# Peptides against a protein of PDB entry 7QUU, part 2

Target 1, 43 residues: chain A of PDB entry 7QUU
Amino acid sequence: DAVEPSVEKEYKKIISFRDTVFEGKHQQFLVPNNVRLKFLRDR

## One batch from the design tools (peptide; made by RFdiffusion4, then SolubleMPNN)

Design b2_p16_5_s3
Fold by OpenDDE base, seed 3:
Structure b2_p16_5_s3 (fold): chain B 43 residues (1-43), chain A 16 residues (1-16)
Amino acid sequence: as target 1 above (43 residues)
Amino acid sequence: SLREEFEEEIKKLKEE
């Protein structure tokens, strides 16, 4: 089943948000180490 | 699929 283009965009946003929050990785900016939610990844 | 990758990742986050 093909994922609707609107749904695909939302999935990409959520994955990008996670990477920003946990790892500080984003295509546009880096999150400082002290702002990252490391405690969620360390579980 | 991108849906499966998303669902697997949300599953990991719920198990933490």
Scores: peptide ipSAE 0.033, ipTM 0.509, DockQ to the pose 0.069
Fold by OpenDDE base, seed 1:
Structure b2_p16_5_s3 (fold): chain B 43 residues (1-43), chain A 16 residues (1-16)
Amino acid sequence: as target 1 above (43 residues)
Amino acid sequence: SLREEFEEEIKKLKEE
């Protein structure tokens, strides 16, 4: 099924947010190191 | 597909 351009934009935002919060690989969102989920799993 | 990638990412977010 073709994904509508509006839905595609929201999917890309969520994927980018995940990469920022879990891995800290994206700079699009300012996530403090103490809030990144990768550091919550290691505690 | 982008939908499948999104669904996999949402699944990871819910399992953690």
Scores: peptide ipSAE 0.033, ipTM 0.522, DockQ to the pose 0.077
Fold by OpenDDE base, seed 2:
Structure b2_p16_5_s3 (fold): chain B 43 residues (1-43), chain A 16 residues (1-16)
Amino acid sequence: as target 1 above (43 residues)
Amino acid sequence: SLREEFEEEIKKLKEE
């Protein structure tokens, strides 16, 4: 099934957020370190 | 698929 374009954008944001947290690659997400880890764990 | 990649990645993040 094709992923809706809105959902695809959200998935890409979450993947980029992961890369920011673990790899430091996506510094565009100015999320505090403590908030980053909480967001990933609570999902 | 992008969904499968996302789901696999969320799974890894929950196992940490």
Scores: peptide ipSAE 0.031, ipTM 0.501, DockQ to the pose 0.062
Fold by OpenDDE base, seed 4:
Structure b2_p16_5_s3 (fold): chain B 43 residues (1-43), chain A 16 residues (1-16)
Amino acid sequence: as target 1 above (43 residues)
Amino acid sequence: SLREEFEEEIKKLKEE
């Protein structure tokens, strides 16, 4: 099944954020384990 | 699923 273009855009944003954080170019924020990201809830 | 892949990726970001 083709991934919806909106979902693919969100995936690319997460990967870009990961790469930026792991490269030390962005500060990491502690997200509580009980906090689910809203975009993951409906998928 | 794509959701599971995203949840795993967010988990990696929280473990550092």
Scores: peptide ipSAE 0.029, ipTM 0.496, DockQ to the pose 0.082

## One batch from the design tools (peptide; made by RFdiffusion4, then SolubleMPNN)

Design b2_p17_3_s3 (from b2_p17_3 with E5K E15K E16K)
Fold by OpenDDE base, seed 5:
Structure b2_p17_3_s3 (fold): chain B 43 residues (1-43), chain A 17 residues (1-17)
Amino acid sequence: as target 1 above (43 residues)
Amino acid sequence: EKAEKKLEELKEELKKL
């Protein structure tokens, strides 16, 4: 079944949104190990 | 900042689908 180009475009937007939300969450929660290690050394 | 802007643009596009 050939997925219509319209439906494929909408699906790609939903996937891009999902991936951006995951990347944004990961960037907010992935404090670079270097920053966490700085706070542990300065105490 | 740039990621938050892209997230809001994608939310607005999803409301139009």
Scores: peptide ipSAE 0.041, ipTM 0.533, DockQ to the pose 0.098
Fold by OpenDDE base, seed 4:
Structure b2_p17_3_s3 (fold): chain B 43 residues (1-43), chain A 17 residues (1-17)
Amino acid sequence: as target 1 above (43 residues)
Amino acid sequence: EKAEKKLEELKEELKKL
């Protein structure tokens, strides 16, 4: 299934926020292999 | 500061979904 462009865009923003918060904590988390967060997929 | 601004941006965007 193709990821809807809207869902992919919002996912990228959430990842960018995560990275910004965790860089300040010296913590880096891998980007999930799934292009969709569960709560965005279920909409 | 930068993270707080980005959080408010994301909250406003998530309300539009």
Scores: peptide ipSAE 0.036, ipTM 0.545, DockQ to the pose 0.088
Fold by OpenDDE base, seed 3:
Structure b2_p17_3_s3 (fold): chain B 43 residues (1-43), chain A 17 residues (1-17)
Amino acid sequence: as target 1 above (43 residues)
Amino acid sequence: EKAEKKLEELKEELKKL
Protein backbone atom coordinates (compact mmCIF):
# COMPACT_ATOMS: atom_id res chain seq x y z
CA ASP B 1 0.00 0.00 0.00
CA ALA B 2 1.64 3.25 -1.15
CA VAL B 3 1.04 5.84 1.62
CA GLU B 4 -0.27 8.99 -0.11
CA PRO B 5 2.47 11.71 -0.40
CA SER B 6 0.21 14.13 1.60
CA VAL B 7 -0.07 11.73 4.60
CA GLU B 8 3.71 11.04 4.54
CA LYS B 9 4.45 14.83 4.67
CA GLU B 10 2.07 15.34 7.63
CA TYR B 11 3.60 12.34 9.46
CA LYS B 12 7.17 13.73 8.97
CA LYS B 13 6.04 17.12 10.45
CA ILE B 14 4.48 15.43 13.54
CA ILE B 15 7.66 13.33 14.11
CA SER B 16 9.95 16.39 13.73
CA PHE B 17 7.79 18.29 16.27
CA ARG B 18 7.82 15.32 18.73
CA ASP B 19 11.62 14.99 18.50
CA THR B 20 12.12 18.78 19.09
CA VAL B 21 9.85 18.70 22.20
CA PHE B 22 11.64 15.54 23.43
CA GLU B 23 15.12 17.11 22.96
CA GLY B 24 13.93 20.28 24.80
CA LYS B 25 12.67 18.15 27.76
CA HIS B 26 15.90 16.06 27.85
CA GLN B 27 18.08 19.22 27.89
CA GLN B 28 16.31 20.19 31.20
CA PHE B 29 17.36 16.74 32.60
CA LEU B 30 21.00 17.10 31.44
CA VAL B 31 22.66 16.59 34.82
CA PRO B 32 25.43 19.25 34.97
CA ASN B 33 28.79 17.54 34.19
CA ASN B 34 29.92 18.44 37.78
CA VAL B 35 27.17 16.20 39.33
CA ARG B 36 27.93 13.29 36.93
CA LEU B 37 31.64 13.51 37.92
CA LYS B 38 30.73 13.17 41.68
CA PHE B 39 28.86 9.87 41.03
CA LEU B 40 31.94 8.50 39.15
CA ARG B 41 34.35 9.42 42.05
CA ASP B 42 32.20 7.89 44.85
CA ARG B 43 32.23 4.44 43.07
CA GLU A 1 13.30 28.98 20.96
CA LYS A 2 13.37 26.31 18.11
CA ALA A 3 10.51 24.37 19.83
CA GLU A 4 8.34 27.53 20.22
CA LYS A 5 8.72 28.37 16.50
CA LYS A 6 7.73 24.78 15.49
CA LEU A 7 4.74 24.91 17.90
CA GLU A 8 3.51 28.14 16.24
CA GLU A 9 3.97 26.62 12.72
CA LEU A 10 1.95 23.53 13.85
CA LYS A 11 -0.88 25.75 15.30
CA GLU A 12 -1.07 27.69 12.00
CA GLU A 13 -1.26 24.41 10.00
CA LEU A 14 -4.03 23.05 12.33
CA LYS A 15 -6.09 26.27 11.68
CA LYS A 16 -6.01 25.50 7.89
CA LEU A 17 -7.65 22.04 8.34
Scores: peptide ipSAE 0.028, ipTM 0.508, DockQ to the pose 0.039
Fold by OpenDDE base, seed 1:
Structure b2_p17_3_s3 (fold): chain B 43 residues (1-43), chain A 17 residues (1-17)
Amino acid sequence: as target 1 above (43 residues)
Amino acid sequence: EKAEKKLEELKEELKKL
C-alpha cells in the first residue's frame, strides 16, 4: 500500500517533535520500522 | 517552548484526519 504523502508528512512531524523533546533529555529514541509501518497503516 | 509549539502543530493536524 502506498503511504499517502499527507500521512508521511504527519509522521515526520511526530518524529521531529519526539526528537526535540528527547534532545533536551540527552536521549535518542529510535522508532523501529515496524512501529513506523503500524502508525502509517492505522490511518 | 519549541517542543510545545511542535506538539500544538501536531494536535491541529491530527484533528484534520
Scores: peptide ipSAE 0.041, ipTM 0.560, DockQ to the pose 0.087

Design b2_p17_5_s1
Fold by OpenDDE base, seed 4:
Structure b2_p17_5_s1 (fold): chain B 43 residues (1-43), chain A 17 residues (1-17)
Amino acid sequence: as target 1 above (43 residues)
Amino acid sequence: DEKLEEEKKELEKLLEE
């Protein structure tokens, strides 16, 4: 089944955000909650 | 998409730590 382009775009955002959070934790950098919630929201 | 909702929920947990 072809993944809808909207869902594929959401996955790419989630993966990029996960990688940023892991990198941030490794660097002892706290991503602010307002930035965190921006990636979990579709807008 | 169930996998998308699971990944969102996993990220929410990682943000509460």
Scores: peptide ipSAE 0.046, ipTM 0.524, DockQ to the pose 0.088
Fold by OpenDDE base, seed 1:
Structure b2_p17_5_s1 (fold): chain B 43 residues (1-43), chain A 17 residues (1-17)
Amino acid sequence: as target 1 above (43 residues)
Amino acid sequence: DEKLEEEKKELEKLLEE
């Protein structure tokens, strides 16, 4: 089943965000948690 | 997509900890 190109683009951006969140537990000053949570909900 | 919603929920939990 070809995953729609829209869903693949959203998934790739969530993976990139996950990796940034794990790194961001060490860099909380770059992106506030409320902005991080909004980014997950706006998708 | 159920898998995408599960991954969002896990990431939300990790941000609230």
Scores: peptide ipSAE 0.051, ipTM 0.512, DockQ to the pose 0.092
Fold by OpenDDE base, seed 3:
Structure b2_p17_5_s1 (fold): chain B 43 residues (1-43), chain A 17 residues (1-17)
Amino acid sequence: as target 1 above (43 residues)
Amino acid sequence: DEKLEEEKKELEKLLEE
C-alpha cells in the first residue's frame, strides 16, 4: 500500500471538493453558498 | 474556468510523478 504523501492527499481533496462545488452535487448544508460563490469567482 | 482546469492539470501531473 503506497501511502500517498500527506501533501498529495490534500491536493486530491481540494480538486475533488472544487469539482463537487461547481457541479452542484453538494447540498447547501454541506457547502455554504458563500463558499460556492467564492470558488466560482476564483475559477 | 480555464485557470482551474490548468491548475487541476498541474496538480494531477504532480500526483502522477
Scores: peptide ipSAE 0.027, ipTM 0.467, DockQ to the pose 0.034
Fold by OpenDDE base, seed 2:
Order: structure tokens, then C-alpha cells, then sequence
Structure b2_p17_5_s1 (fold): chain B 43 residues (1-43), chain A 17 residues (1-17)
């Protein structure tokens, strides 16, 4: 079954955000607010 | 999508640590 293109795009954004947060923790840099996914902003 | 919701929770936890 082909994953819906909307869901695949959301996964790619989540993976990219996770990698940025992980790198940010390792390198002690602030993750840019523009990389933060909407679900984490609205909480 | 259950895996998407699991990954969202993992990222929330990762940001709180």
C-alpha cells in the first residue's frame, strides 16, 4: 500500500526535525524556531 | 498513522530532556 503523500511529507518533516534537535543537543546549538513542527508549537 | 503519533511523542520527550 502506498503511504498517502500527505503522511509521507509529515514523516520527512518529523525525521528532519528529530535530526536537527539531536544535532542541536550534541553541538549545544539552539534548534531554529522555523524548524519546530506545528504540533510542538501549539502545546 | 500510529507510527507518526509515536514519533511525535518521542520528539516531545526529546525536547523536554
Amino acid sequence: as target 1 above (43 residues)
Amino acid sequence: DEKLEEEKKELEKLLEE
Scores: peptide ipSAE 0.041, ipTM 0.506, DockQ to the pose 0.087

Design b2_p17_7_s1
Fold by OpenDDE base, seed 3:
Structure b2_p17_7_s1 (fold): chain B 43 residues (1-43), chain A 17 residues (1-17)
Amino acid sequence: as target 1 above (43 residues)
Amino acid sequence: EEEEKLKKLIEEYEKKQ
């Protein structure tokens, strides 16, 4: 199943946010620790 | 501005799960 190009763009943004939060390259946006851990958790 | 875009993206992602 080809992932719709809109959904693929959303996933790329989520991955970029994960990497930004993991690398600490930006002062931690006031993202609750539970949401932060949800993006950092490998599913 | 980028923080608000990230907050909206998180909210949309949580609504789709």
Scores: peptide ipSAE 0.030, ipTM 0.492, DockQ to the pose 0.052
Fold by OpenDDE base, seed 2:
Structure b2_p17_7_s1 (fold): chain B 43 residues (1-43), chain A 17 residues (1-17)
Amino acid sequence: as target 1 above (43 residues)
Amino acid sequence: EEEEKLKKLIEEYEKKQ
């Protein structure tokens, strides 16, 4: 499935956010969708 | 539209973890 390059770029920002907020053992935890989408809007 | 595409992509990722 070819993800559009814009959507893939924003998804990489969500992963980078998760990895910044959740270090070490917490990197496996899923950030709630509302928090992820808020992070993309506030940048 | 893009926000809903991102939400679906996150949901698909959550199903794979």
Scores: peptide ipSAE 0.041, ipTM 0.477, DockQ to the pose 0.053
Fold by OpenDDE base, seed 1:
Structure b2_p17_7_s1 (fold): chain B 43 residues (1-43), chain A 17 residues (1-17)
Amino acid sequence: as target 1 above (43 residues)
Amino acid sequence: EEEEKLKKLIEEYEKKQ
């Protein structure tokens, strides 16, 4: 099934958020979670 | 609130994979 390019873009943002915020794989720059969320929305 | 919504979206995505 061809996932619409809009939906694929949203899933890539959600995955990137998981890896950055919940899996702790990116070193703790004390960026508040709200600022991380804004940065992932603006990409 | 926004973090909990994103946790739910991740959980729903992982259930669909």
Scores: peptide ipSAE 0.031, ipTM 0.483, DockQ to the pose 0.046
Fold by OpenDDE base, seed 5:
Structure b2_p17_7_s1 (fold): chain B 43 residues (1-43), chain A 17 residues (1-17)
Amino acid sequence: as target 1 above (43 residues)
Amino acid sequence: EEEEKLKKLIEEYEKKQ
């Protein structure tokens, strides 16, 4: 099944956010854990 | 509908990593 181009764009944003926030590849010392969890839960 | 498609796409990716 072809994934809609809108859904693929949103997926790429979630993966980039996961790599940035959870894999520690970017030291986001500035974003509280509650704000990070809200961004993943409100989608 | 789009949110469920996104959740399935994430699950399929996590199975490939």
Scores: peptide ipSAE 0.037, ipTM 0.506, DockQ to the pose 0.045

Design b2_p17_7_s2
Fold by OpenDDE base, seed 3:
Structure b2_p17_7_s2 (fold): chain B 43 residues (1-43), chain A 17 residues (1-17)
Amino acid sequence: as target 1 above (43 residues)
Amino acid sequence: EEKEELEKLLKEYEEEE
């Protein structure tokens, strides 16, 4: 089934967020600690 | 707890691909 290009864009954002926040694959410069802490607080 | 729920949610998205 062709995944709608909107759903594919949202999925790519979720995966990029996982890799940055949990796996530590990205430098802290790409996601500041205040943005990480805001996301964890708003959940 | 919130970390485990988010890891579970992320795994559900990986199983749908």
Scores: peptide ipSAE 0.030, ipTM 0.512, DockQ to the pose 0.048; fails the geometry check
Fold by OpenDDE base, seed 2:
Structure b2_p17_7_s2 (fold): chain B 43 residues (1-43), chain A 17 residues (1-17)
Amino acid sequence: as target 1 above (43 residues)
Amino acid sequence: EEKEELEKLLKEYEEEE
């Protein structure tokens, strides 16, 4: 199924956030706790 | 807590694909 480009873009942001915050794949990006909590709440 | 919220959110997107 062709995932809508808006949904795919949002999914990619969540994956990038996971990798940065929990898996440490993007350890160069210290996500501040306020930005972390905002990302989870601004839905 | 925040990990579980993110894992839940990821699961919702994996079910839409």
Scores: peptide ipSAE 0.035, ipTM 0.552, DockQ to the pose 0.055
Fold by OpenDDE base, seed 1:
Structure b2_p17_7_s2 (fold): chain B 43 residues (1-43), chain A 17 residues (1-17)
Amino acid sequence: as target 1 above (43 residues)
Amino acid sequence: EEKEELEKLLKEYEEEE
């Protein structure tokens, strides 16, 4: 199915968040667990 | 616990594409 460009943009943000939060690929932010949980619950 | 819940939710988004 052609993923709407809005949905693809949202998915790319979730993947970028995963890479930042879990893999530590961006060593610049110790994201606190409460901020991590808020990001996923507000979606 | 929190990490496993987050990994589960991220996997649900990956299965919807």
Scores: peptide ipSAE 0.029, ipTM 0.523, DockQ to the pose 0.070
Fold by OpenDDE base, seed 5:
Order: C-alpha cells, then sequence, then structure tokens
Structure b2_p17_7_s2 (fold): chain B 43 residues (1-43), chain A 17 residues (1-17)
C-alpha cells in the first residue's frame, strides 16, 4: 500500500526527534523519558 | 510497515526506563 506522504513526513519527524534527543547530538535539552515517549505516541 | 517500526521504537525506549 502506498503510504500517504503525510504519514511519511510525520515518521521522518519522529526519527529526527530520536536522533536529536536520544543520540546526544542535542545535549542542550534534557527531555525526560516520559515526555519523549508521549511525544512519540501523540504523533 | 511504518506503524510497526514506530511501535518497535516506542517499545525499545519503554524498556530503557
Amino acid sequence: as target 1 above (43 residues)
Amino acid sequence: EEKEELEKLLKEYEEEE
């Protein structure tokens, strides 16, 4: 099934958020794990 | 497919807490 371009864009934002927040590339913001998980679930 | 990858990602982070 062709995934809608909207869903692909949201997935790319989640992956970008992962890479920025979890890989320590943006250590500027200690986001709590519960806030990270909520942000991923709400998208 | 993309939803299953997202559910897997969420599970990996729930196991780290």
Scores: peptide ipSAE 0.023, ipTM 0.456, DockQ to the pose 0.221

Design b2_p17_8_s3
Fold by OpenDDE base, seed 1:
Structure b2_p17_8_s3 (fold): chain B 43 residues (1-43), chain A 17 residues (1-17)
Amino acid sequence: as target 1 above (43 residues)
Amino acid sequence: DEKLKEEEKKLEEWLKE
């Protein structure tokens, strides 16, 4: 079954966000909490 | 930020399903 290109695009955004937010747990100077919270609200 | 940690946990749980 070919995953619809819309659904695949949404999954890629969620994965990219996850990686950025979790890297920010170790490196908060690269990913400030206000930026992390913005991305969580915009989902 | 406690709110950030809670939302990160919910995201991590959703990505394990």
Scores: peptide ipSAE 0.027, ipTM 0.443, DockQ to the pose 0.038
Fold by OpenDDE base, seed 3:
Structure b2_p17_8_s3 (fold): chain B 43 residues (1-43), chain A 17 residues (1-17)
Amino acid sequence: as target 1 above (43 residues)
Amino acid sequence: DEKLKEEEKKLEEWLKE
């Protein structure tokens, strides 16, 4: 099953956000809590 | 802060391979 190129792009954005939020690769100040909560609610 | 951690935990489970 060829994953639609649009779905793959959105998946890569979600994974990049995971790395920022959970893996601590970026300091908390780079992604404010209000932006995190908005992203999580829009799922 | 606590609400953020709960939503983050739900996201982590959804993104689990």
Scores: peptide ipSAE 0.026, ipTM 0.440, DockQ to the pose 0.040
Fold by OpenDDE base, seed 4:
Structure b2_p17_8_s3 (fold): chain B 43 residues (1-43), chain A 17 residues (1-17)
Amino acid sequence: as target 1 above (43 residues)
Amino acid sequence: DEKLKEEEKKLEEWLKE
């Protein structure tokens, strides 16, 4: 089934954010939890 | 979309740690 272009764009943003947060756990760059939770709410 | 909702749940779990 072709995923709607809107849902595919949101999925790509979620994956890119996940990867950034994961990379940040291996770096001194800790995204603050309030900014992380805001990304999940501002969809 | 069930796959999107599952990835959102995984992200929420990762952010609660």
Scores: peptide ipSAE 0.030, ipTM 0.491, DockQ to the pose 0.088; fails the geometry check
Fold by OpenDDE base, seed 2:
Structure b2_p17_8_s3 (fold): chain B 43 residues (1-43), chain A 17 residues (1-17)
Amino acid sequence: as target 1 above (43 residues)
Amino acid sequence: DEKLKEEEKKLEEWLKE
Protein backbone atom coordinates (compact mmCIF):
# COMPACT_ATOMS: atom_id res chain seq x y z
CA ASP B 1 0.00 0.00 0.00
CA ALA B 2 1.28 3.45 -0.96
CA VAL B 3 1.45 5.77 2.08
CA GLU B 4 -0.57 8.93 1.44
CA PRO B 5 1.73 11.69 0.07
CA SER B 6 0.71 14.02 2.95
CA VAL B 7 1.65 11.48 5.68
CA GLU B 8 4.91 10.54 3.93
CA LYS B 9 5.82 14.24 3.61
CA GLU B 10 5.21 14.84 7.34
CA TYR B 11 7.17 11.69 8.26
CA LYS B 12 10.15 12.82 6.11
CA LYS B 13 10.09 16.20 7.91
CA ILE B 14 10.13 14.49 11.35
CA ILE B 15 13.04 12.21 10.33
CA SER B 16 14.97 15.12 8.78
CA PHE B 17 14.41 17.12 11.98
CA ARG B 18 15.55 14.15 14.16
CA ASP B 19 18.70 13.67 12.09
CA THR B 20 19.47 17.40 12.23
CA VAL B 21 19.08 17.33 16.06
CA PHE B 22 21.30 14.21 16.40
CA GLU B 23 23.92 15.80 14.11
CA GLY B 24 24.07 18.66 16.70
CA LYS B 25 22.68 21.25 14.22
CA HIS B 26 19.84 21.96 16.69
CA GLN B 27 19.51 21.84 20.51
CA GLN B 28 19.31 18.19 21.55
CA PHE B 29 15.75 17.85 22.80
CA LEU B 30 14.69 14.24 23.19
CA VAL B 31 11.31 14.28 21.46
CA PRO B 32 9.88 10.93 22.63
CA ASN B 33 8.43 8.71 19.87
CA ASN B 34 4.96 8.93 21.50
CA VAL B 35 5.02 12.76 21.12
CA ARG B 36 6.04 12.40 17.44
CA LEU B 37 3.18 9.95 16.82
CA LYS B 38 0.72 12.24 18.66
CA PHE B 39 1.81 15.15 16.43
CA LEU B 40 0.99 13.05 13.33
CA ARG B 41 -2.42 11.95 14.76
CA ASP B 42 -3.52 15.42 15.95
CA ARG B 43 -3.11 16.94 12.46
CA ASP A 1 -9.71 3.95 9.39
CA GLU A 2 -7.91 0.60 8.77
CA LYS A 3 -5.61 2.19 6.15
CA LEU A 4 -4.69 5.01 8.56
CA LYS A 5 -3.95 2.42 11.30
CA GLU A 6 -1.61 0.48 8.97
CA GLU A 7 0.19 3.73 8.08
CA GLU A 8 0.53 4.60 11.81
CA LYS A 9 1.94 1.09 12.46
CA LYS A 10 4.52 1.54 9.65
CA LEU A 11 5.43 4.98 11.03
CA GLU A 12 5.88 3.40 14.51
CA GLU A 13 8.23 0.75 13.05
CA TRP A 14 10.24 3.39 11.15
CA LEU A 15 10.46 5.62 14.29
CA LYS A 16 11.90 2.64 16.28
CA GLU A 17 14.82 2.37 13.81
Scores: peptide ipSAE 0.035, ipTM 0.446, DockQ to the pose 0.050

## One batch from the design tools (peptide; made by RFdiffusion4, then SolubleMPNN)

Design b2_p18_2_s3
Fold by OpenDDE base, seed 1:
Structure b2_p18_2_s3 (fold): chain B 43 residues (1-43), chain A 18 residues (1-18)
Amino acid sequence: as target 1 above (43 residues)
Amino acid sequence: LEKELEEARKLLEERKKL
């Protein structure tokens, strides 16, 4: 199944958000893992 | 959000196998 270029762009943004939140690659401060997991479960 | 992340990951991993 060919994923449309629009949908692929959205998935790349979601993955970039994952890497920012879970790995902390773009965080200015350390967020505790329990707070990160709560935020992601609520969305 | 966690469900959408896992669906997005699966679709991109399937595309890397084509």
Scores: peptide ipSAE 0.041, ipTM 0.538, DockQ to the pose 0.185; fails the geometry check
Fold by OpenDDE base, seed 3:
Structure b2_p18_2_s3 (fold): chain B 43 residues (1-43), chain A 18 residues (1-18)
Amino acid sequence: as target 1 above (43 residues)
Amino acid sequence: LEKELEEARKLLEERKKL
């Protein structure tokens, strides 16, 4: 099934959020571990 | 969130195999 281009853009945003919050690969700012854990509990 | 991230990862991996 071809994933619609709209749905693909949403998944790319979710993956970019993961890489920023969990892996730190795209961190422009040092997010404290306590703030990361808060975002994970709220989503 | 973690479940949605894993579902999103699976869909992107399946699409790379097509």
Scores: peptide ipSAE 0.039, ipTM 0.532, DockQ to the pose 0.180
Fold by OpenDDE base, seed 4:
Structure b2_p18_2_s3 (fold): chain B 43 residues (1-43), chain A 18 residues (1-18)
Amino acid sequence: as target 1 above (43 residues)
Amino acid sequence: LEKELEEARKLLEERKKL
C-alpha cells in the first residue's frame, strides 16, 4: 500500500519525536523519565 | 500518541521488508 505523502510526513515527525523522547538522540535537555512517560500517556 | 507510535512502527517494519 502506497502511504500518502501527507501521512508519511506525519509518521516521520512521530519517529523524530520518538528518537528525541526515548533514545535522547536529539535531546538538548535532561527530561526526567516520569515526565517523558506522562507526555506519552497524554497523547 | 501511543497509538500513533505503534502505527509508525508498523509502517517502518513493512518498509524494512521491501
Scores: peptide ipSAE 0.041, ipTM 0.529, DockQ to the pose 0.165; fails the geometry check
Fold by OpenDDE base, seed 5:
Structure b2_p18_2_s3 (fold): chain B 43 residues (1-43), chain A 18 residues (1-18)
Amino acid sequence: as target 1 above (43 residues)
Amino acid sequence: LEKELEEARKLLEERKKL
């Protein structure tokens, strides 16, 4: 099944958000600890 | 949310093999 281009864009955003919040690989975005902890509870 | 992240990763990895 070909993943629709819209759905692929959403999956890329979800992965980029994971990498920002969990891996801290984007040192350019100081994700506040409260936002990280909220995401860890709501997953 | 963890399940959706794993599904999203799997779909993107499968697409890189095609």
Scores: peptide ipSAE 0.041, ipTM 0.540, DockQ to the pose 0.180

Design b2_p18_4_s1
Fold by OpenDDE base, seed 2:
Structure b2_p18_4_s1 (fold): chain B 43 residues (1-43), chain A 18 residues (1-18)
Amino acid sequence: as target 1 above (43 residues)
Amino acid sequence: TLEEKYKKLKELEKKLKE
């Protein structure tokens, strides 16, 4: 299905952050919701 | 709303994994 390139780019940034901090291979740590949601506030 | 944004992201994630 076609996704707008701009939306896909923003989504990939959010997923990259999530994977690094919460699901990734690196050490996980607690991040405040306001920091996590920074990517969502950009839209 | 924030809820709508999360729903949209979930839908996008599903589409990108198909």
Scores: peptide ipSAE 0.029, ipTM 0.450, DockQ to the pose 0.117
Fold by OpenDDE base, seed 5:
Structure b2_p18_4_s1 (fold): chain B 43 residues (1-43), chain A 18 residues (1-18)
Amino acid sequence: as target 1 above (43 residues)
Amino acid sequence: TLEEKYKKLKELEKKLKE
């Protein structure tokens, strides 16, 4: 099942954000300052 | 919790790479 390129790009942003926020890792891809994840607003 | 959701995200990542 080939993941659509658009979905893959969004996924990479999510992973980059996760690693930066939760693990303090530097990422290869730039995460725009306005990127936010819905699940972080929930407990 | 946020921690549980983070762990779930890591599990999903592993499945996508399989």
Scores: peptide ipSAE 0.025, ipTM 0.413, DockQ to the pose 0.094
Fold by OpenDDE base, seed 4:
Structure b2_p18_4_s1 (fold): chain B 43 residues (1-43), chain A 18 residues (1-18)
Amino acid sequence: as target 1 above (43 residues)
Amino acid sequence: TLEEKYKKLKELEKKLKE
């Protein structure tokens, strides 16, 4: 399935954030501290 | 739940690698 490049970039950031927050892994992509991902708005 | 959201993100990662 061809994922659009814009969507792929967004997913990569989300995955990097997930790994940092949920797994304590090193960030693969820089996520600025001011970024709030949609999935975290509702805890 | 946070667990369900995490699982969904893991599924998205699989799709990106395929």
Scores: peptide ipSAE 0.031, ipTM 0.447, DockQ to the pose 0.093
Fold by OpenDDE base, seed 1:
Structure b2_p18_4_s1 (fold): chain B 43 residues (1-43), chain A 18 residues (1-18)
Amino acid sequence: as target 1 above (43 residues)
Amino acid sequence: TLEEKYKKLKELEKKLKE
């Protein structure tokens, strides 16, 4: 099925966020995973 | 919530893989 361009754009943003926060693929500095997860839970 | 966002992500991944 054809996916709407707006939905695809939102999906790509969520994937980028996941990769940055949980996998550290796009981070500018090293942050321990436990610290990242704590930040998301506390906010 | 974060849980709702992940549920939405899973739904979108399913649609994009169809």
Scores: peptide ipSAE 0.031, ipTM 0.485, DockQ to the pose 0.180

Design b2_p18_8_s4 (from b2_p18_8, 7 letters changed)
Fold by OpenDDE base, seed 1:
Structure b2_p18_8_s4 (fold): chain B 43 residues (1-43), chain A 18 residues (1-18)
Amino acid sequence: as target 1 above (43 residues)
Amino acid sequence: SLEEKYKEIKEKLDKFRK
């Protein structure tokens, strides 16, 4: 079934956070290098 | 593991990625 637009918006925020913290991509906010989960990047 | 959870979330949410 179709996902509600409000739910999709929140999922996109989670994806953006994931990319920043786990992959170091699409950085929309500053994440200190020591906070990034380097061991999960590209795994 | 945390890595397995990350992969699961990525698999489920990638369909919403632009």
Scores: peptide ipSAE 0.028, ipTM 0.436, DockQ to the pose 0.099
Fold by OpenDDE base, seed 2:
Structure b2_p18_8_s4 (fold): chain B 43 residues (1-43), chain A 18 residues (1-18)
Amino acid sequence: as target 1 above (43 residues)
Amino acid sequence: SLEEKYKEIKEKLDKFRK
């Protein structure tokens, strides 16, 4: 099923936040290294 | 666990990744 473009944009924001906070892969906003949850990334 | 929930959500959302 196709997802509407507006909904897809919101999902992409969630992915960007995820990568910044949990995996440390993005730099969209400042997140200190001690706040990142690197243990949640795929191993 | 929190890690398992994260992985589940990640798999569902990755289809929208650039």
Scores: peptide ipSAE 0.028, ipTM 0.435, DockQ to the pose 0.110
Fold by OpenDDE base, seed 3:
Structure b2_p18_8_s4 (fold): chain B 43 residues (1-43), chain A 18 residues (1-18)
Amino acid sequence: as target 1 above (43 residues)
Amino acid sequence: SLEEKYKEIKEKLDKFRK
C-alpha cells in the first residue's frame, strides 16, 4: 500500500498530463485546444 | 468506450494527487 516517493512522483506527472489533455485544467505543457479531449471530463 | 477507459484510469491515479 505504501508507494515509494519516486514512484509517486511519476504518477503525479501522469495525473498532470491527464488533467491537461483530457480535462483541460492545467497548462504545464502546450496542448492545442483542438487536441484536448474535454468531452471526457466528468459532467 | 474511450470515456469509460479514461474514468477507470482516473480512479486508479487520483490517490497519488496531493
Scores: peptide ipSAE 0.028, ipTM 0.438, DockQ to the pose 0.112
Fold by OpenDDE base, seed 4:
Structure b2_p18_8_s4 (fold): chain B 43 residues (1-43), chain A 18 residues (1-18)
Amino acid sequence: as target 1 above (43 residues)
Amino acid sequence: SLEEKYKEIKEKLDKFRK
């Protein structure tokens, strides 16, 4: 399942953002704990 | 629900994570 390199790059950015804001796995920028949407994963 | 949509997107995109 081949994907265009530009599209793959954007998907990786989405995954990185997801992990930072929703899962707290990345440290690209400081995300306060009260802003992290953990309930989207745990419910 | 929003949670279900999140899980669906997560599963589809995880193949690009290394």
Scores: peptide ipSAE 0.027, ipTM 0.432, DockQ to the pose 0.096

